# Designs tried in a protein design run: peptides against a protein of PDB entry 2YKT. Part 4

Target 1, 231 residues: chain A of PDB entry 2YKT
Amino acid sequence: SRSEEMHRLTENVYKTIMEQFNPSLRNFIAMGKNYEKALAGVTYAAKGYFDALVKMGELASESQGSKELGDVLFQMAEVHRQIQNQLEEMLKSFHNELLTQLEQKVELDSRYLSAALKKYQTEQRSKGDALDKCQAELKKLRKKSQGSKNPQKYSDKELQYIDAISNKQGELENYVSDGYKTALTEERRRFCFLVEKQCAVAKNSAAYHSKGKELLAQKLPLWQQACADPS

## One batch from the design tools (peptide; aimed at target 1 R188 F193)

Design b1_p11_2 (made by RFdiffusion4)
Pose (drawn by RFdiffusion4):
Structure b1_p11_2 (pose): chain A 225 residues (1-144, 151-231), chain P 11 residues (1-11)
Amino acid sequence: SRSEEMHRLTENVYKTIMEQFNPSLRNFIAMGKNYEKALAGVTYAAKGYFDALVKMGELASESQGSKELGDVLFQMAEVHRQIQNQLEEMLKSFHNELLTQLEQKVELDSRYLSAALKKYQTEQRSKGDALDKCQAELKKLRKKPQKYSDKELQYIDAISNKQGELENYVSDGYKTALTEERRRFCFLVEKQCAVAKNSAAYHSKGKELLAQKLPLWQQACADPS
Amino acid sequence: SLEEDLKDFSD
């Protein structure tokens, strides 16, 4: 009986994966693509900015008394080129290692989940029908207490076997369904962790490049008196 | 259980 409660829970897990998780995953992929399209716009504009800044640096390099300011502006642009490319690295960890792999999985999952739920429903129904029939045959013999004919005992053994088989099938089917759900959330968490390691390398690179160059830049226009 | 949760899927 609790077996029937477990049977409905299992159907519900497959339905939750197919109708809630995968669609939300489709939406997450779409937001990720928009995010990358936007990140590309920033990388590009950052280029225009830094070239405009180098042009100012060339002008200061050709003047009397401001040449070193020219060097400071060159170095600012250079630091940004080094930071940017640590960012382009985090960016590809986003495209090839997150968006592409998510799209690949979700594409095959529609057929896989439709087939797994269906196979489970068919196997569970077939075991239930065979059990009900064996029990009906027994009820027929028993209708027309501590006594049992040879044939009644054979039915009792068969009913016990099939009931044990059905309960194990539902028990294992539920565990499997929860595991399918957990594997999909684990893969999502793993792909995010990978992008996060690259975001840590990007931010660490920026901190150290600036910690090195920033004091010298702040000194370039200080009072010498 | 953890090993099963970390296994790949959609195969």
Fold by OpenDDE base, seed 3:
Order: structure tokens, then C-alpha cells, then sequence
Structure b1_p11_2 (fold): chain B 231 residues (1-231), chain A 11 residues (1-11)
């Protein structure tokens, strides 16, 4: 029946969230943590590299003929420091605005979805059983009427059961339809949450890239000219 | 509204 098919679809939505979406989201969070760790590692490794560049700048500053190049090397290291500070801010946002919030939601979601599905199944079964009972009673009444010398005695009761069955069938169909819409809404909410949190991270990432581009664009022409004009 | 419900979940 249409109601049975829609019931199966509803259950499948809940199963897909519980068995596919939530495990995939947990994996996404784990991969995000790995990515964060790798970027933190880049920051640490970069510090060592640019600290060594500062040392080269110190040597240039001590020379007689390359003093101005010392300042250039120091500026290069300083611009790097500013870019890395912006990266650290982005990483904090990535952790706090995306990973932590997703982890909290996914941890609570299994219990919530199980309860929601159980509630739906219980009420769906209750309505289905009530419908089946009325149908069985109508069948019994019709059998009794066929064996009776006065079948007209049962006509009013037969009409009452037909009306009751029609009403209960309509109620069941509406309930299952609403259940399906609710399940789809629950699925969409989870994807929207992910998209919105990812958008916040993307804005912060854009700020990091913009700051780096701006700083380098400002200084690079100066650095490129430093060797062409000896002091 | 559905949009409000989605927003509340995302907040």
C-alpha cells in the first residue's frame, strides 16, 4: 500500500542518518583533527626556518657591504610571523567553530534519533493495529449477515465500520506522510548545520589568505630591488 | 518555520 511504502521510506531516512551520515560525520571530524595537527606542524616547522633566516639577517647586518640586506631579511621574517599569526587564528576558528560543535552534535544525535524513530514506529503500529481490527470486525459482521435470515439488521453497523475504516486509513496515511516530512527535515538540518559551520571556517580562511597576499604584495617590490642598488 | 528550525539547529 502507499502508506506501507511511505513508512518504509521514513524508516530508511532514519537508518541512513544513523548508519551512514553520523559515522561519515565522525570520520570527517577525525580527518579535520588530523588536518589541524598537520597545519600546526607547518607553523612549527616554518618558525625554525624563519628563525634561521633571522640569523642570516644578523650576519648581513654585521657586514660592511650588506647591512641594508640585513633589514630586508628581517622584514621577510616579520611578514612571515604576521602570516603565521593569522593562520593560528584560522586554526582556532577551525577547531572551535567547526570541529568541537560537530563533535558535540554527533555525540548526542544517536540517542535522539533512536527515540524519535521509536516514537514514530510505536504510533504508526498503534494506528495500523486499530485499522486492522476494524477491518476484521467488518469482515466478521459481513459473514454473520450472509448467514442471517434478516441481513438488514446489520446494515447500519456495516456502514459505521466502513466509515470508521475510511477515517482510520486517512489518519494513518496523514501520520506516515507527516513522519516522512519530519525525517527529511531532520536530515536536511544536519547537512545545513555542516554547511553553515564550514562557511564560518571558509570566511576565516579567506582572511588568512587575503592577509598573506596583502603583506607580500606590499613588501615584495622592495625586496626585489634591494640587490640592484648597492649601498 | 523550516528555515528557523534549520537555523536553530545550526546555531
Amino acid sequence: as target 1 above (231 residues)
Amino acid sequence: SLEEDLKDFSD
Scores: peptide ipSAE 0.040, ipTM 0.600, DockQ to the pose 0.394
OpenDDE base, seeds 1, 2, 4, 5: peptide ipSAE 0.047, 0.038, 0.013, 0.032; ipTM 0.639, 0.582, 0.334, 0.603; seed 1 fails the geometry check

Design b1_p11_2_s1 (made by RFdiffusion4, then SolubleMPNN; from b1_p11_2, 8 letters changed)
Fold by OpenDDE base, seed 2:
Structure b1_p11_2_s1 (fold): chain B 231 residues (1-231), chain A 11 residues (1-11)
Amino acid sequence: as target 1 above (231 residues)
Amino acid sequence: QEELDRQPFGL
């Protein structure tokens, strides 16, 4: 029936969230943690590299003929430090605003969805059972009427059952339809949450990239000229 | 019922 099909669709939405979306989201979080770890590793490695660059700058500053190049090397290291600070801020946001929040939500969601599905199923079954009962009673009444010498005695009651069946059928269909809309809303909400959190990360990432671009654009021409100037 | 009150992805 239409209601049975819609019921199946409703249950399938919940199942898709529980069995596909949430596990995939957990994997997404895990991949995010791996990405964070890799970026932290880059940060650490970069520190060592630019600390070594500073040492080269110190040596240049101690030289007789390359003193000004020492300043250039120091500037290179300093710009990197500033870029790195922006990266660290981005990483903190990535962790706190995306990963942690998603992890908290996905952990709670299994219980929530199970409860929501169970509630829907319980009420759907209750309405279905009430309909079936009414249909069964109508069938019994019709059997009694067919065996009766006075079938008209049951006519009004038959009409009442027909009306009750119609109403219960309509209520069931409406309930299942609303259940389906609710389930789709639940699914959409989860994707929207992910999108919104990714937007926050994207803003922070953009700020990091912008700052780096600006700093390098400002300094790189100066550094490129440094070797052309005689000491 | 308490679990239903906790909308994890509530918007």
Scores: peptide ipSAE 0.235, ipTM 0.824, DockQ to the pose 0.133
OpenDDE base, seeds 1, 3, 4, 5: peptide ipSAE 0.230, 0.233, 0.233, 0.230; ipTM 0.821, 0.822, 0.818, 0.824

Design b1_p11_2_s2 (made by RFdiffusion4, then SolubleMPNN; from b1_p11_2, 10 letters changed)
Fold by OpenDDE base, seed 4:
Structure b1_p11_2_s2 (fold): chain B 231 residues (1-231), chain A 11 residues (1-11)
Amino acid sequence: as target 1 above (231 residues)
Amino acid sequence: MEALERQPFGL
């Protein structure tokens, strides 16, 4: 029936979220944690490199012929420090606004979806069983009427069962239809949440990249000139 | 009524 097909579709939406979306989201979070760890590793390795650059700047400052290049090397290291501070802020946001929130939501979601699906299935079955009972009672009544010397005795009761079946069929169809819309809304809400959190990450990433670009664009011409001027 | 825990991924 149309109601049975729509019921199957509704259950399949819940199953797809539970069996495909949520496991895939857990994997996405795990990959995000791995990416965060790698970026933290980059930050640490970069610190070692620019600390070594500062040491080269110290040696230039101690020289008689390259003192001004010491200041350039220190400025290069300082600009990098500012860029790394922006990266650390971006990573903190990535952790707190994306990973932690997704992890909390996906952990709670298994229980929520199981309860939602069970509630839907219980009510759908209750309405279906009530319909089946009325159909079975009508069939029994018709068999009694066909075997009776007075079939007209059962006419009013037959009409009552027909009306009850029609009403219960309509209620079941409406309930399953609303259940399907609800399930699709649940699926869409999860994708929308992911998109919104990813947009927040993208904004923070854009801020990091813009700050780095601005700082380097401001200083790079000055650093390039330092070697062109004969000491 | 089991308190439907606050809908994960709320709008």
Scores: peptide ipSAE 0.216, ipTM 0.766, DockQ to the pose 0.164
OpenDDE base, seeds 1, 2, 3, 5: peptide ipSAE 0.210, 0.216, 0.209, 0.209; ipTM 0.782, 0.784, 0.776, 0.767; seed 1 fails the geometry check

Design b1_p11_2_s3 (made by RFdiffusion4, then SolubleMPNN; from b1_p11_2, 9 letters changed)
Fold by OpenDDE base, seed 2:
Structure b1_p11_2_s3 (fold): chain B 231 residues (1-231), chain A 11 residues (1-11)
Amino acid sequence: as target 1 above (231 residues)
Amino acid sequence: MEELERQPFGL
């Protein structure tokens, strides 16, 4: 029936969220943590590299003929430090605004969805059972009427059952339809949440990249000219 | 009932 099909669709939405979306989201979080770890590793490695660059700058500053190049090397290291600070801010946001929040939500979601599905199933079954009962009673009434010498005695009651069946059928269909819309809304909400959190991360990432671009664009021409000037 | 009140991913 139409209601049975819609019921199946409704259950399938919940199942898709529980069995596909949530596990995939957990994997996404795990991959995010791996990405974060890798970036933290880059940060650490970069520190060592640019600390070593500073040492080269110190040596240049101590030289007789390369003092000005010492300043250039220091500037290179300093620009990197500033870029790195922006990266660290981005990483903090990535962790706190995306990963942690997703992790919290996905952990709670299994229980929530199970309860929501169970509630829907319980009420759907209740309405279905009530309909079936009414149909069964109508069938019994019709059998009694067919065996009766006065079938008209049951006519009004038959009409009442027909009306009740029609109403219960309509209620069931409406309930299942609303259930389906609710389930789709639940699915959409989860994707929207992910999108919104990714937007926040994207903004922070953009700020990091912009700052780096600006700093390098400002300084790189100066650094490129440093060796052309004889001390 | 309480579990349904705490909608994860609530907008």
Scores: peptide ipSAE 0.210, ipTM 0.776, DockQ to the pose 0.154
OpenDDE base, seeds 1, 3, 4, 5: peptide ipSAE 0.202, 0.206, 0.203, 0.199; ipTM 0.772, 0.776, 0.768, 0.769

Design b1_p11_2_s4 (made by RFdiffusion4, then SolubleMPNN; from b1_p11_2, 9 letters changed)
Fold by OpenDDE base, seed 1:
Structure b1_p11_2_s4 (fold): chain B 231 residues (1-231), chain A 11 residues (1-11)
Amino acid sequence: as target 1 above (231 residues)
Amino acid sequence: MEAEERQPFGL
């Protein structure tokens, strides 16, 4: 029936969220933690490299003929420090606003969805069983009427069961239809949450890239000219 | 409402 088909579709939406979306989201979180760790590793390695660059700047500053190049090397290291600070801020937001929140939510979602599905199934079954009972009683009544010498004595009761079946069928169809819309809304809500959190990450990433571009664009022409100027 | 009945991904 239309109701049975829509019921199967509703259950399949909940099943897809629990068995496909949530496990995939857990994997996404795990991959995010790996990415965070790698970026933290880049931060640490970059610090060592630019600390060594500062040491080269110190040596230039101690020289008789290359003192101005010492200042250039110090500026290069300082610009890196500013870019790196922006990256660290982005990583904090990535951890606190995306990973932690997704981890907490996906952990709670299994219980929530199981309860929601169970509630839907219980009420759907209750309405279905009530309909089946009325249909069975009508069938019994019709059999009794066919075997009776006075079938007309059952006519009013037959009409009452027909009306009850029609009403219960309509109630079941409406309930299952609303259940399907609710399930699709639950699915959409989860994807929307992921999109919104990823948009926040994208904004923070854009700020990091913009800051780096601005700082380097300002200083790079000066650094490129430093060796062309007579000492 | 039990903690399990709270919508985790509520917008």
Scores: peptide ipSAE 0.204, ipTM 0.764, DockQ to the pose 0.126
OpenDDE base, seeds 2, 3, 4, 5: peptide ipSAE 0.193, 0.198, 0.190, 0.182; ipTM 0.767, 0.764, 0.762, 0.755

## One batch from the design tools (peptide; aimed at target 1 D109 R111 R188 F193)

Design b1_p12_1 (made by RFdiffusion4)
Pose (drawn by RFdiffusion4):
Structure b1_p12_1 (pose): chain A 225 residues (1-144, 151-231), chain P 12 residues (1-12)
Amino acid sequence: SRSEEMHRLTENVYKTIMEQFNPSLRNFIAMGKNYEKALAGVTYAAKGYFDALVKMGELASESQGSKELGDVLFQMAEVHRQIQNQLEEMLKSFHNELLTQLEQKVELDSRYLSAALKKYQTEQRSKGDALDKCQAELKKLRKKPQKYSDKELQYIDAISNKQGELENYVSDGYKTALTEERRRFCFLVEKQCAVAKNSAAYHSKGKELLAQKLPLWQQACADPS
Amino acid sequence: EEPENPWPELPE
């Protein structure tokens, strides 16, 4: 009987994956694409900014008394080129290693989940029907206490076997369904961890490039007196 | 043909 409770829980897990998880994953993929389209806009505009800044650096390089300011502005643009490309690296860890792999999985999963739930429902119903029929045949013999005919005993053995088979099937089906759910959350967490490692390398690169150059830049217009 | 599971197994 708890078996029937477990049977409904299992159907519910497959339904939750197909109707909640995968659609939300489709939405997450769409947000990720928008995010990358936006990140591309920033990388482009950062280019225009830094070229405008190099132009100022060229002007200071040609003047009397401000040449070293020209060098400071060149170095600012250069630091940004090095930071940006550590960002473009995190950016491709986003496209090839996250968005593409998620889209690939979710595409095949519709058919896989529809087929797995269906196969489970058919197998569980077939085992239940065979058990009910064996039990009906036995009830017929028994109707027309510590005594059992040869045939009654054979039915009792068969009912015991099929009941054990049905309960194991439902028990294993539930464990499998929870595992399918966990594998989909695990893959999502893994893809996010990978993008996160590249975000750490990007932010670490920025901290050290600036920690190196920033004090010299702050000194460039200090009072020499 | 029956579809295979596209998702990876859980790590240990």
Fold by OpenDDE base, seed 2:
Structure b1_p12_1 (fold): chain B 231 residues (1-231), chain A 12 residues (1-12)
Amino acid sequence: as target 1 above (231 residues)
Amino acid sequence: EEPENPWPELPE
């Protein structure tokens, strides 16, 4: 029936969220943590590299013929420090605004979805059973009427059951239809949240890239000419 | 008590 098909579709949406979306989201979070860790590793390694560059700048500053190049090397290290600080800020945001929030939600979602699905199933079954019962009673009444010498005695009661069946069928169809819309909305809510949080991450990432680009664009021409302009 | 939906409502 139409209601049975829609019921199956509704259950399939919940099943897809529980068995596909949530596990995939957990994996996404795990991959995000791995990415964060790798970037933190880059940050640490970069610090060592640019600290060593500062040391080279110190040596240049102590030289008689390359003193001005010491300042250039210090500027290079400082620009990197600023870029790196921006990266660290982005990573903190990535962790706190995306990963942590997704973790909290996905861990709570199993209980929520289980309860929501169970509630839907219970009510759907209750309405279905009530309909089936009414249909069965009508069938019994019709059999009794066919065997009776006075079938007109049962006409009013037959009409009442027909009306009750029609109403219960309509209620069941509406309930299942609303259930399906609700389930689709639940699925969409999860994807929308992910998109919104990814947008926030993208904004923070853009800020990091912009800052780096600006700083390097300002200084790089100066650094490129430094060797041509001896002191 | 029914658990609360952990996901926010859809934007308008």
Scores: peptide ipSAE 0.423, ipTM 0.904, DockQ to the pose 0.861
OpenDDE base, seeds 1, 3, 4, 5: peptide ipSAE 0.414, 0.420, 0.421, 0.420; ipTM 0.902, 0.903, 0.904, 0.903

Design b1_p12_1_s1 (made by RFdiffusion4, then SolubleMPNN; from b1_p12_1 with E1S E4S)
Fold by OpenDDE base, seed 2:
Structure b1_p12_1_s1 (fold): chain B 231 residues (1-231), chain A 12 residues (1-12)
Amino acid sequence: as target 1 above (231 residues)
Amino acid sequence: SEPSNPWPELPE
């Protein structure tokens, strides 16, 4: 029946969220944590590299013929420090605004979805059972009427059951239809949240990249000319 | 009591 098919669709949406979306989201979070860790590792390694660059700058500054190049090397290290600071900020945002929030939600979602599905199933079954009962009673009444010498005695009751069945059928269909819409909305809410949080991350990432690009664009021409301009 | 929905509502 239409209601049965719609019911199946509704349950399938919930199952998809529980069995596909949530596990995939957990994996996404895990991959995000790995990504974060790798970037943190880059930051740490970069610090060592540019600290060593500063040392080279110090040596240049102590030289007789390369003093000005010392300043260049210091500037290079400083620009990198600024870029790394931006990266760290981005990573904090990535962790706090995306990963942590997703993790909190996905952990709570199993309980919520189970309860929501159970509630839907219980009510759907209740309405279905009530309909079935009414149909069964009508059938019994019709059998009695056929065997009766006075079938008109049951006519009013038959009409009442027919009306009741029609109403209950309509209620069931509406309930299941609404249930399906609700389930689809639940699914969409999850994806929308992910998109919104990813947008926030993207903004922070863009800021990091922009800042780095700007700083390097400003200084790189100067650095490129440094060897050609002995002081 | 039923658990609350952990996900925010859809934007209007």
Scores: peptide ipSAE 0.420, ipTM 0.904, DockQ to the pose 0.858
OpenDDE base, seeds 1, 3, 4, 5: peptide ipSAE 0.413, 0.418, 0.417, 0.418; ipTM 0.902, 0.902, 0.903, 0.903

Design b1_p12_1_s2 (made by RFdiffusion4, then SolubleMPNN; from b1_p12_1 with E12A)
Fold by OpenDDE base, seed 2:
Structure b1_p12_1_s2 (fold): chain B 231 residues (1-231), chain A 12 residues (1-12)
Amino acid sequence: as target 1 above (231 residues)
Amino acid sequence: EEPENPWPELPA
């Protein structure tokens, strides 16, 4: 029936969230943590490299003929420090605003979805059973009427059951239809949240990249000319 | 008690 098909569709949405979305989201979080760790590793390695660059700048500053190049090397290291600070801020946001929130939600979602699905199934079954019962009673009444010498005795009750069946059928169809819409909304809520949080991450990432680009664009021409202009 | 939906409502 239409209601049975819609019911199957509704259950399939919940199953898809539980069996496909949530596991995939957990994997996404894990991959995010891996990405974060790798970027933190880059930050650490970069610190060592630019600390060593500062040392080279110190040596240049101590030289008789390359003092000005010492300042250039220090500027290079400083710009990198600023870029790294932006990266750290981005990573903090990435962790706190995306990964942590997703992790909290996905952990709670199993319990929520199980309860929501169970509630839907219970009510759907209740309405279905009530309909089936009414249909069965009508069938029994019709059998009695056909065997009776006075079928008019059962006419009013037959009409009442027909009306009750019609109403219960309509209620079941509406309930299942609403259930399907609700399930689709639940699925959309999850994807929407992911998109919104990813947008926040993207903004922070853009800020990091922009700041780095600006700082380097400002200084790089000066650094490129430094060797040509001995003091 | 029914568990609360961990996901926010869709934007209007």
Scores: peptide ipSAE 0.423, ipTM 0.905, DockQ to the pose 0.853
OpenDDE base, seeds 1, 3, 4, 5: peptide ipSAE 0.415, 0.418, 0.421, 0.420; ipTM 0.903, 0.903, 0.904, 0.904

Design b1_p12_1_s3 (made by RFdiffusion4, then SolubleMPNN; from b1_p12_1 with E1S E4A E12A)
Fold by OpenDDE base, seed 2:
Structure b1_p12_1_s3 (fold): chain B 231 residues (1-231), chain A 12 residues (1-12)
Amino acid sequence: as target 1 above (231 residues)
Amino acid sequence: SEPANPWPELPA
């Protein structure tokens, strides 16, 4: 029936969220943590590299013929420091605004979805059972009427059952339809949250990249000319 | 006593 099919669709949405979306989201979070760790590793390694660059700058500054190049090397390291600061901010956002929040949501979701689905199923079954009961009673009444010498005696009651069945059928269909819409909304809520949090991360990432681009664009021409312009 | 939905509502 229409209601049965809609019911199946509704349950399938919940099933998809629980069995596909949530596990995938957990994996996404895990991959995010790996990504974060890798970036942190890069950050640490970069610090060592640019600290070593500073040392080279110090040596240049102590030289007789390369003093000005010392300043260049220091500037290179300083620009890196500034870029690194932006990266750290991005990483904090990535962790706090995306990963942590997603983790909190997904961990709570199993309990919520189970309860929500159970509630829907219980009510759907209740309405279905009530409908079935009325249909069964009507059938019994019709059998009784058919065997009766006075079928007219049961006519009013038959009409009442017919009306009740019609109403219950409508209620069931409406309930299941609403349930389906609700389920789809639940699914959409989850994706929307993910999108919104990714937007926040993207914004912070853009800031990092922009700052780096600006700093390097400003300084790189100067650095490129440093060897050609001895003091 | 149903658990609260952990996900925010859809934006308007």
Scores: peptide ipSAE 0.428, ipTM 0.908, DockQ to the pose 0.808
OpenDDE base, seeds 1, 3, 4, 5: peptide ipSAE 0.419, 0.424, 0.427, 0.425; ipTM 0.906, 0.906, 0.907, 0.906

Design b1_p12_1_s4 (made by RFdiffusion4, then SolubleMPNN; from b1_p12_1 with E1P)
Fold by OpenDDE base, seed 4:
Structure b1_p12_1_s4 (fold): chain B 231 residues (1-231), chain A 12 residues (1-12)
Amino acid sequence: as target 1 above (231 residues)
Amino acid sequence: PEPENPWPELPE
């Protein structure tokens, strides 16, 4: 029946969220944490490299013929520091605004979805059973009427059951239809949240890249001329 | 009590 098919579709949506989306989201979070760790590793390694660059700058500053190049090397390290600060802000946002929030939600979602599905199933079954009962009673009544010497005796009751069946069928169909829409909305809510949070991360990432570009664009011409302009 | 939906509603 139409209602049965729609019921199956509804259950399949919940099943897909629970068995496909949520596990995939957990994996996504895990991969995100791994990515964060790798970026932190890059940050640490970069610090060591530019600290060593500062040391080279110190040596230049102590030299008799290359003092001005010491300042250039220090500026290079300082620009790195500023870029690093932007990266740290991006990573903080990545962790706090994306990963943590997703983790909290996905942990709670199993209980929520289970309860939501159970509620839907219980009510759907209740309505279905009530419909089946009315249909069964009508069938019994019709059998009695066929065996009766006075079938007209049952006519009013038959009409009552027919009306009840029609009403219950309509209610069931509407309930299942609404249930399906609700389930699809639940699925969309999850994807929408993911998209929105990814947008926030993207904005922060863009800020990081922009800052780096600006700083380097400003200083690089100066640094490129440093050797040509001995003091 | 029914558990609360952890996900925000869709934007209008």
Scores: peptide ipSAE 0.417, ipTM 0.904, DockQ to the pose 0.847
OpenDDE base, seeds 1, 2, 3, 5: peptide ipSAE 0.408, 0.417, 0.415, 0.414; ipTM 0.903, 0.904, 0.903, 0.904

